# Designs tried in a protein design run: peptides against a protein of PDB entry 3C2G. Part 24

Target 1, 209 residues: chain A of PDB entry 3C2G
Amino acid sequence: IRTFDLLGLLLHDSDAIDGFVRSDGVGAITTVVQYPNNDLIRAGCKLLLQVSDAKALAKTPLENILPFLLRLIEIHPDDEVIYSGTGFLSNVVAHKQHVKDIAIRSNAIFLLHTIISKYPRLDELTDAPKRNRVCEIICNCLRTLNNFLMMWIPTPNGETKTAGPNEKQQVCKFIEIDILKKLMSCLSCEGMDTPGLLELRSTILRSFI

## One batch from the design tools (peptide; made by RFdiffusion4, then SolubleMPNN)

Design b1_p11_1_s3 (from b1_p11_1, 6 letters changed)
Fold by OpenDDE base, seed 5:
Structure b1_p11_1_s3 (fold): chain B 209 residues (1-209), chain A 11 residues (1-11)
Amino acid sequence: as target 1 above (209 residues)
Amino acid sequence: YKPRVLLEPLP
């Protein structure tokens, strides 16, 4: 805990973050969060989120880290862990095809659907902090999905990978009426990345039409 | 998509 708080203070400096990541800091966090302590897991996942945009992550092998984090999010019904973990996932897959491929092979698409499906509708949440956190989680999941879908959209100048039949089936679950209602409720939430959600909506439509 | 660290507003 105190070590992650101290590291959290260093996270306002991009060079310090990059230095931490270059020193296998992500591997160190993932090692520490293997200990069955909820506060430690929360703090570690928050730290992962905070370093998730580091340039040094582009050179970090994520083959073992990413499947572990996905499993952690799957088994830990904690909003803070899920928020941080889905936030991390969304950032690390944004620019790296290899990282997207690791996440997809690790059943990330199905996990994202499962996460969104487990949360109540935002209109059923009377507590504003809880509603906002749930909206952020859904946004992180949907943003991650957008990053996957963008690989399969034909571009005029590129051999686009075709999604496999399993990936297509998993993506089709995101057009379920309850998922679409949750997406629409997030668009109405204050402080959300409305441009990112609109991009996703456009990407989903282009993937199915 | 551009990575965005959602900086929680400092309290």
Scores: peptide ipSAE 0.025, ipTM 0.618, DockQ to the pose 0.104
Fold by OpenDDE base, seed 3:
Structure b1_p11_1_s3 (fold): chain B 209 residues (1-209), chain A 11 residues (1-11)
Amino acid sequence: as target 1 above (209 residues)
Amino acid sequence: YKPRVLLEPLP
């Protein structure tokens, strides 16, 4: 715990973050969070989030890390773990086709749907901190989904990958009325990435028309 | 989509 807090304090410098990642720091975190301690898992996932935009991650093999993290998020009923883990996922898949492919093969699309489906409607949450955290989680999931969908949008001048039949079926679940309502509720939260949520809405529409 | 580290403000 204190070691991850200390690392978190040191990781305000981009070069320190890149140094940590180059030293297999992400692998070290994933090793440590295999111990079934909730506080350790929270601290480790938070640290993963903090390093999730590191340039060095583009050179880090994520083939073992991403499936592990996705499984951790799947089984751990902790909002802080889910927040940090979905935040990490959303960042590492950004602009990295290979990382998107690993996440998709690791059933990420279905997991994102499961996460969003698990949470109550934001209007049912009276506690503002809880509501905000849930909104952030949903936004992280939806941002990750947008990053996946963007791979399959036809560009006028480019060979686009086609989503497989399973991926298409999993994506179709995001047009469920409950998911769409949760997306719309996130647009009403302050400090949310409203442009990104609007982009996702446009991306979803373009993926199903 | 650009990565955004959601830097939680330092306590």
Scores: peptide ipSAE 0.028, ipTM 0.652, DockQ to the pose 0.116; fails the geometry check
Fold by OpenDDE base, seed 1:
Structure b1_p11_1_s3 (fold): chain B 209 residues (1-209), chain A 11 residues (1-11)
Amino acid sequence: as target 1 above (209 residues)
Amino acid sequence: YKPRVLLEPLP
């Protein structure tokens, strides 16, 4: 706990963050959070989120890290763990095709649907901090999904990968009326990535046309 | 998508 909080306080500089990642800092965090302590897991996932845009991550092997993080999110249904973990996932899959492929092979699409499905409707949440945190989690999941779907949209100038039959079936679950209502509720939350949520809506519609 | 560092506000 205190070590990750201290690292989080020191890692405000982009070069310090990049130096930590180059020194296998992400692997070190994933090793430490294997200890069954919820406060340690929260602090470690928060630190992962803080370093999730580091340029050095583009050169870091994620083959062991992403499956571990996805499993951690699945077994530790804590809002702070889910927020940090889905935030990390959304950032690391944004840049690199191979990172998207690792996440998809690790059942990320199904997990994202499961996360969104388990949260209550935002209109049932009276506490504004809790409602905003749930909205941020849903937004992180949906942003990650958009980054996956964009791989399968034909571009005039490129060989696009085709989604497999399993991936298509998993994507079809995101057009469920309850998921669409949660997406629409996130558009009404202050500080949300409204352009990104509208892009996802367009991307989902294009995947079924 | 550009990665957004979800900067938690500094305490």
Scores: peptide ipSAE 0.025, ipTM 0.657, DockQ to the pose 0.104
Fold by OpenDDE base, seed 2:
Structure b1_p11_1_s3 (fold): chain B 209 residues (1-209), chain A 11 residues (1-11)
Amino acid sequence: as target 1 above (209 residues)
Amino acid sequence: YKPRVLLEPLP
């Protein structure tokens, strides 16, 4: 716990973050969060989120790390772990085709749907901190989905990858009325990434037209 | 899309 708090305090500089990632810091955190201690898991996943935008992650092998994290956020009951893990996922798949491919092969699209589906509607949550955290989790999931869908949209100058039949079927679940209602409820939350949610809405429409 | 670093403000 104190070591992750200290690392979190030191990792305010981009060069320090990149140095930590180059020294296999992500692998070290994923080793430590395998212990059955919820405070350790929470602190480790928070640290993963803090380093998730590091430029050095473009050169880091994630083949063993990413499936482990996906399994953790599938089974862990703590919203703080889910928040940090989905935040990490959304950032590491950004602009990294190989990481997107690892996540998709590891059933990430279905997992994102499962995570969104397990939470109640935001209007049913009376506790404001809980409501905000649930909204942030849903936003992280939807941002990750947008990063996947963008691979399959035709660009003016590029070969468009085609989604496989399984990926198409999993993406079709996000047009379910309950998922769309949750997307719309997130647009009404203050401090959310409204531009990113509007981009996703546009991306979904372009993927089904 | 730029990754949002949710850097919590330093306590």
Scores: peptide ipSAE 0.027, ipTM 0.659, DockQ to the pose 0.090

Design b1_p11_1_s4 (from b1_p11_1, 6 letters changed)
Fold by OpenDDE base, seed 3:
Structure b1_p11_1_s4 (fold): chain B 209 residues (1-209), chain A 11 residues (1-11)
Amino acid sequence: as target 1 above (209 residues)
Amino acid sequence: MVPKVLLEPLP
């Protein structure tokens, strides 16, 4: 806990963040959050989120880290851990095809559906802090999904990656009416990535036309 | 078939 708080105080600069990531800081955090301490897990996942946009992550081996984080956000009951973990996932897959491939092989598409499905509708949440946190989690999941779907959209030259049959089946679950209603409800939340949600809507339309 | 909910106006 105190070490992560101190690290969080030192990691305000992009060069410091990159230095930490180059020093296997992500591996160090993921080692520490294996202990069954919820405060430690919460602090560690928050620190992962803080470094999740680091340029040094493009050179970090994520083959062991990413499957571990996916298992953590599958089973952990704390929304703060889910928020931080889905935020890390959405940022780390951005512009990194090899990281997308690791995530997909690690069942990330199905996990994102499971996470969105476990939360109530935002209109059923009267507590504004809870509603906002749930909206942020759903948005992180949907942004990650958009990053996956974009790989399978035909380019103007007609070149496209083909989704495997299992990937296609898992993606088809996101066109369920309840998931789509959760996407639409996130657009009504203030301070959300409305552009990213609109991009996903466009991406889904292009993928299922 | 595109789900109609994706064609609904934004809330």
Scores: peptide ipSAE 0.049, ipTM 0.768, DockQ to the pose 0.033
Fold by OpenDDE base, seed 1:
Structure b1_p11_1_s4 (fold): chain B 209 residues (1-209), chain A 11 residues (1-11)
Amino acid sequence: as target 1 above (209 residues)
Amino acid sequence: MVPKVLLEPLP
């Protein structure tokens, strides 16, 4: 716990973060969060979120790390772990086609649907901190979905990856009325990535029209 | 058929 908090204090600039990631810091955190200690898992996932935009992650082998993190956020009951893990996922797949491919092969599309589905409607949450945290988790999932859908939208140059039949079926789950209501509720939350959610709305429209 | 919820004005 204290070691991850101290590391988070030392990782205050982009060069320190890139130095940590180049030194297999993500692998080291992933090794430590395998211990059955929820406080350690929470602190480790928070540190993963802090380094999740590092340029050095484009050169880091994620084939073992990403499937492990996906399994962790599937089963872990703590919203702080889910927040940090979905935040890491949304950032690490951004602008990295090979990382998107690892995540999709690791059943990430279905997992994102499962995570969004397990949370209550935001209007049923009276506690403002809990409501905001749930909204942030849903937003992280939806931003990750946008990053996947954008690969399959036809470009004017005709170079598009085709989603497989399983990926198409899993993507069709995000047009369920309950999921769409959660997207719309996140657009009404203050301090959210409203531009990113509007981009996803546009991406869904372009994928299903 | 696009769900109508995606075509509604933002609240």
Scores: peptide ipSAE 0.053, ipTM 0.760, DockQ to the pose 0.033
Fold by OpenDDE base, seed 2:
Structure b1_p11_1_s4 (fold): chain B 209 residues (1-209), chain A 11 residues (1-11)
Amino acid sequence: as target 1 above (209 residues)
Amino acid sequence: MVPKVLLEPLP
């Protein structure tokens, strides 16, 4: 705990973060969060989120790390862990085709649907801190989904991957009325990634029209 | 058929 807090206080600039990631810092954190201590898991996942946009992650092997993190956010009851883990996932798959492929093979699309589905509607949450955290989790899941869908949209100048039959079936669950209502409810939350949610809305429209 | 909720105006 105190070591992760201290490390988080040293990782304030992009060069320090990239240095930590190049030293297998992500692997070190994922080793430590295997211990059944919720405060340690919370602190470790928060540190993962803090380094999740590092350029050095493009050269980091994630084949063991990413499936572990996906299992952690599937089973862990703490919304702070889910927030940090889904935030890490959304950032680490961005601009990295090989990481998207690892996540998809590890059932990430289905997991994102499961996470969104387990939360109540935002209008049923009276506690503002809880409502905001749930909205941020849903936004992280939806941003990750957008990053996957963009691979399968024809671009005027690029070879497009075709989604497999399993990926198509998993993606079709995100057009369920409950999921779409949660997307629209997140657009009503102040301080959320409204541009990213609008991009996903446009991506869904281009994928299903 | 696009779900109508995606075509609703932004709040």
Scores: peptide ipSAE 0.042, ipTM 0.762, DockQ to the pose 0.033
Fold by OpenDDE base, seed 5:
Structure b1_p11_1_s4 (fold): chain B 209 residues (1-209), chain A 11 residues (1-11)
Amino acid sequence: as target 1 above (209 residues)
Amino acid sequence: MVPKVLLEPLP
């Protein structure tokens, strides 16, 4: 715990973050969060989120790290872990086709649906901190989904990856009315990435038209 | 067929 807090204070610039990531810092965190200590897991996942935009992650082997993190956020009951883990996932897949491919092979699309589905509707949440945290988790999941869907949108240059039949089936679950209502509810939340959610709405429309 | 909920006005 205190070590991750101290690391978080030292990792205040992009060069320090990149230095940590090049030194297998992500692997070190993922090793430590395997211990059954919720405070340690929470602190480790928060540190993962802090380094999730590191350019050095493009050169980091994530084949073992991503499946582990996906399993953690599937089973862990703490919203702070889910927030940090889904935030890490959304950032790490951004602009990295190979990382998207690892995440998809690791059943990430279905997991994102499962995470969104397990939370109540935002209108059922009277506690404002809890409601905001749930909204942020859903936004992280939806932003990750956008990053996946964008791979399968036809570009003017005719080179489009086609989603496999399984990926198509998993993506089709995001057109469920309850999921779409949660997307729309997140657009109503203050301080959310409204541009990113609007981009996803456009991407969904373009993918299902 | 586009789900109508995606076409709802933004809040």
Scores: peptide ipSAE 0.069, ipTM 0.774, DockQ to the pose 0.033

Design b1_p11_2_s1 (from b1_p11_2, 5 letters changed)
Fold by OpenDDE base, seed 2:
Structure b1_p11_2_s1 (fold): chain B 209 residues (1-209), chain A 11 residues (1-11)
Amino acid sequence: as target 1 above (209 residues)
Amino acid sequence: MEELLAPVERP
């Protein structure tokens, strides 16, 4: 716990973060969070989120790390773990086709839908901190989906990957009325990345047109 | 259309 807090205090700049990632820091965190300690898992996942935008991740092998993290998010009911893990997932797949492919093969699309589906409507949450955290989780899931959908949008250069039939079916679940209502409810939350959610909405709509 | 990043809080 204190070690991750200390590492978080040292990771103030992009060079320190990149240095940590180049030194297999992500692998080290994933090794430590295998211990059944909730506070350690929370601190480790928070540290993953803190390094999730590192440029060095483009050169980091994630074949073992990413399936492990997806499984961790699947089995842990802890909102802080889910928040940090889905935030890390959205950032680690961003601009990295190879990482997107690993995540998709590891059933990430289905997991994202499952996470969103498990949370109540935001209007049913009276506790503001809980409501905000749930909104942030839903946003992280939907942001990750946006980053996946970008692979299947035609580029000006004519290179378009086609989603497989299973991926298409899993993506189609996100146009369910309950999911759309949760997306819309997130747009009403204060302090949310409303522009990002609007971009996601546009991306989803374009993927079905 | 841009890929989206999650907010990262650093101390």
Scores: peptide ipSAE 0.562, ipTM 0.945, DockQ to the pose 0.705
Fold by OpenDDE base, seed 5:
Structure b1_p11_2_s1 (fold): chain B 209 residues (1-209), chain A 11 residues (1-11)
Amino acid sequence: as target 1 above (209 residues)
Amino acid sequence: MEELLAPVERP
């Protein structure tokens, strides 16, 4: 715990973060969060989020790490773990086709839908911090989905990866009225990036039209 | 520490 907090304080610049990632720092965190300690899992996932945009992640083997993290998010009921883990997932798959492929093979699309589906409607949450955190989680899930959807958008070069039938079926669940309502409710959360949410909404809708 | 979420990928 304290070690991760200290590391998080030291990892304040991109070079330090990239150096940590090059030194298998992500593997080290994932090794530590295998222990069934909730505070350790929270701290480790938070640190993962802090390094999740590192350029060195493109060179990091994630074949074992990413399925483990997805399983952790699936089974852990903690909003802070889910927030950090979905944030990490969103960032780590960004602009990294090979990482997207690992995540998709690891059933990430279904997991993202499951996460969003498990949360109550934001209008039912009276606690503003809790409501905002749930909104952030939903946004992380939808952002991750967006990053997956980008693989199936035709490139100017005419190379289009086609989503498999299972992936298409899993993606189609995100147009469910309950998912769309949750996304719309996020637009009413205080301190949220409303422009970013509107863009995300637009991207999701365009992927199904 | 602001949690830097990477920008959403754009086509």
Scores: peptide ipSAE 0.078, ipTM 0.722, DockQ to the pose 0.143
Fold by OpenDDE base, seed 4:
Structure b1_p11_2_s1 (fold): chain B 209 residues (1-209), chain A 11 residues (1-11)
Amino acid sequence: as target 1 above (209 residues)
Amino acid sequence: MEELLAPVERP
């Protein structure tokens, strides 16, 4: 726990973060979170989120790491783990086609839908911190979906990857009225990146037209 | 259309 907090305090600049990632820091965190200790898992996933935007991740082999982290998020009911893990997932797949492919093969799209589906409506949550955390998790899931959908949007050059039939079926679950209502409720939360959520909404709508 | 990043809180 304290070691991860100390590492987080040392990772103030992008070069230090990149240095940590180049030294297999993500692999080291993944090794530590294999121990059945909730505090270690929370701290490790938080540190993953803190380094999730590192440029060095584009050169990091994630074939073994990413499926493990997806499984951890799937089985762990902790909102802090889910928040950090989905935030990490959103950032690690961003601008990295090969990482998106690993995540999708590891059933990430279905997992994101499952995560959103398990949470109650935000209007049923009276505790503001809990409501905000749930909103942030939903946003992380939907942002990750946005980043996946970007692979299948035609570029001006006419070259686009085509989503497989299974991927299309999994994506179609996000147009369920319950999911759309949860997205809309997140737009009403204070302190949220409203422009980012509006971009996501636009991407989702365009992917289904 | 842009890829979106999760907010990262750094101390």
Scores: peptide ipSAE 0.554, ipTM 0.944, DockQ to the pose 0.709
Fold by OpenDDE base, seed 3:
Structure b1_p11_2_s1 (fold): chain B 209 residues (1-209), chain A 11 residues (1-11)
Amino acid sequence: as target 1 above (209 residues)
Amino acid sequence: MEELLAPVERP
């Protein structure tokens, strides 16, 4: 805990964050979160999210880290771990084709659907902090999906990667009415990136046209 | 269409 708090003081500087990542800081966090301590897992996943926009991540080997994190998110029911882990996933796959490929091979698309499906509708949540956290998790999952779908959108030159049959089947689950209703309910949450959610909705719908 | 980033809260 104290080590993560000390690292938290360095997180005010983008160069310090990048220096941490260049020094295998992500590998160090993933080593720490292998211990069966919920407080360490929460703190470690929060720190992953806090460094998830670091430029040095483009040069970090993620072949072992990303499958481990996906498995941690799959088995851990904690909203703070899910929030931080899905936020990290969204940011780490952004603009990185090789990282997207690792995540997809590790069943990330199916996992994102499973995460959204396990949460109740936002209208069933009376506690505002809980409702907001659930909304943020759903948004992180759907944002990650958006970043995957961007690989299969035709470029102006007509060249596009084609999704495999398994990926297509997994993506098709996100047009389920329950998933779409959860997305739409997030648009009514205060402090949410409503423009980003609208863009995501557009991307999802366009991926099926 | 743009790739989206999750918000990062820093202390």
Scores: peptide ipSAE 0.565, ipTM 0.946, DockQ to the pose 0.683

Design b1_p11_2_s2 (from b1_p11_2, 5 letters changed)
Fold by OpenDDE base, seed 4:
Structure b1_p11_2_s2 (fold): chain B 209 residues (1-209), chain A 11 residues (1-11)
Amino acid sequence: as target 1 above (209 residues)
Amino acid sequence: SEELLAPVERP
């Protein structure tokens, strides 16, 4: 636990983060969080989030790591784990088609929907920190979806990947009124990336036209 | 449309 915090304190620049990732740092974290210790799992997932934007991730084999993380998020009802894990997921799939493919094959789209669906409405949460964390989780999930959807949006050159039938079905779950209401509620939360959420909304709308 | 990144808080 403290070791992960210490590592986080040392990772101040992109080069150090990349060095950690190139040294199989993500694999090391995932190995450690296999132990059934909640504090360790929280700390490990937080560290994953902290290195999630590393360029070196594009060269890191994630075939075993990503499914494991998805399973961890699925089975662990801890907001901090879910926050960190979904944040990591959104960043690790960004601009990396091969990683998106791994995530999708591992049922990531359905998992994201499940996560959003399980949380209560934000208006039912009276504790502001809890409400904000839930909002952030929903945003992480929707941002991840945005990044998936981007690969199926036609480019000006007319080249686009086509979503498979299962993928389309999973994506269609996000147009449920409950999901849309939760997205809209996030726009009203303080400290949220409102421009980013608006972009996501635009992406979703374009994907379903 | 742009891909979006989660905010990362670093100490």
Scores: peptide ipSAE 0.582, ipTM 0.948, DockQ to the pose 0.719; fails the geometry check
Fold by OpenDDE base, seed 2:
Structure b1_p11_2_s2 (fold): chain B 209 residues (1-209), chain A 11 residues (1-11)
Amino acid sequence: as target 1 above (209 residues)
Amino acid sequence: SEELLAPVERP
């Protein structure tokens, strides 16, 4: 635990973060969090989020790391783990087609829907810290979906990937009224990335029109 | 449209 905290204190700039990632830091974290200690898992996932925007991730093999993280999020009903893990997921797939493919093959789209579906409506949460964390988790899930959907939107040069039938079915789950209501509820939360949520809404609409 | 990044908090 304290080791991850110490590492976090050293990661103040992009060069330090990239150096950590180039040294297989993500692999090291995923190895350590295999120990069944909740505090260790929380600290490790938080550190993953802290390095999730590193440029060096584009050159990092994630074939084993990403499925492990997805499974960890699936089986741990811990808001802090889910928050950090979904945040990492959204960032690590961003602008990286290969990583998106790994995530999708590992049932990431379905998992994101499952996570959102398990949380109550934000208006049912009276505890402000809990409500905010749940909102952030939902936003992380939806942001990840946005980044997936971008693969299937035509580019200015006319190039477009086609989603497979399974992916289409899984994406269609996000237009369920319950999911849409949760998206809209997040727009009402203070301190949230409202512009990002609006962008996601636009992306969803463009994907289905 | 653009791809989106999660907020990252660093110490």
Scores: peptide ipSAE 0.583, ipTM 0.948, DockQ to the pose 0.711
Fold by OpenDDE base, seed 3:
Parts: sequence; structure tokens; C-alpha cells
Structure b1_p11_2_s2 (fold): chain B 209 residues (1-209), chain A 11 residues (1-11)
Amino acid sequence: as target 1 above (209 residues)
Amino acid sequence: SEELLAPVERP
């Protein structure tokens, strides 16, 4: 815990963050979070999120890291772990086809749907901090989905990658009325990236045209 | 259409 706090205090600059990632910092975090300590897991996942936009991630092997993180999110029903992990996932797959492929092969699409489905509707949450955190998690999941769907959107020349039958089936789960209602409810939360959510909605709709 | 990034909070 103290080590992650110290790192957090040093990682205010993008160059320092990038240096940490270049020095296999992500691998170090994933090694540490293998210990069954909830506080350590929370701190480690938070640190992953904090470095998730590092340029050095484009050169980091993620073949072992991503499946591990996905499994961690699957088995740890902790809002802070899920928030940080889905945030990291969203950022690490962005603009990286190879990373998207690793995540998809590791059943990321199904997991994202499962996460959203397990949370109650936002209107059922009276505690504002809890409601906001749940909204942020749903947004992270849907943002990750957006980044996956972008692979299968036709280009102006009519060329597109084709989703496999399994991926298509898993994506189709996100047009369920419950999922769509949860997406729409996030638009009412203060401080949310409303433009991003609208873009996601557009991407989802276009993927089914 | 664009890919989206999660917000990152730093201390």
C-alpha cells in the first residue's frame, strides 16, 4: 500500500508515468495484485488506471496482463477494483488493434455485459457517491465496448473487419432494454462525459444498422 | 466516430 502511495505521489508528470511503464511497471503491479489482499488489489488497480494513458503501453506486451486483469475483475465484486480495472481496459485497448484482440479472445465483451447487468438501476441508488461510482463503472464498460465496435464500423470505402459469430452474439446483448436504460440513466449524472456517452450511443446504434 | 478514453484522476 505505502509503495503504491509513494508511486502515486511521484506520478504527477506524464514523463514519469511513461518511465514507470517503460520499466515494466504494469508487470510489477500485476505481480503485486496476485496476493489475496483487498487493499493491495484496490491500490494496484487504481495505479493501473493512473498509468493507463501512457504512450509506453503501445510497446508493452499485454498477452498475460489483460487476461489476468479480466479474471480479477470477474472474481472481485469490489466497485473500486471494477472501476479502476474497466477504466484501464478502456484506455489500454484504445487505438490498439492487437490489444483489442487479446481482450476479445479473453471474453471481455461478455464480461462487460455481466458487470453492467449485475448493478442496479441508478434510480434505485439513493446514496449519491455510490450512484456516481456505479455510473462511472457502467460508462467505463460501455466506453470499452465502443472501442471494440469501432473495429467493425464500415469505412467510407465500404471496407470493414467482420466480427465473428460469437462476438456478434455477445454484442447483441447490449441492445437489451435493461442495458440501454442504464446507458441513458448515466446521462443524468452530474460530472459525466455526456458527449462521450452520446458518441457511444451513436456507435452502438450504427453497429446494428 | 472516435474511440473514447476513461478519465484518469491523479493525486
Scores: peptide ipSAE 0.581, ipTM 0.948, DockQ to the pose 0.692
Fold by OpenDDE base, seed 5:
Structure b1_p11_2_s2 (fold): chain B 209 residues (1-209), chain A 11 residues (1-11)
Amino acid sequence: as target 1 above (209 residues)
Amino acid sequence: SEELLAPVERP
């Protein structure tokens, strides 16, 4: 825990973060969080989020890391773990097709839907911090989905990857009324990335029209 | 349309 906190304090700039990632820092974190300690898992996932925008991730082998993280998020009903993990996921797949492919074959799309589905409606949450955190998690999931969907949106140049039948089926679940309601509820939360959510909404609509 | 990034809070 203290080690991760210390690392977090040292990771103030992009160069330091890149240095950590180049030194297999993500692998180190994932090794540490394999131990069944909730505080350690929280701290590790938080640190993952903190380095999730590192350019060095494009050169990091994630074939073992991503499936592990996805499993971790699946089995730990901890908002902080889920928040950090989904945040990391959204950022690590961004602009990295090979990473998207790893995540997708590891059933990430289904997992994202499962996560969103498990949370109650935001209007049922009276505690503002809890409501905001849940909203942020939903946003992270939907942002990740957005980043996946972008690979299947036709470009003006006609080169479009086609989603497999399983992926299409899983994506279709995100247009369920309950999911859409949760998305809309997030737009009403203060401090949320409203522009990002609107972009996601646009991406979803384009994917289904 | 752009890919979206999660906010990262750094101490």
Scores: peptide ipSAE 0.582, ipTM 0.948, DockQ to the pose 0.722

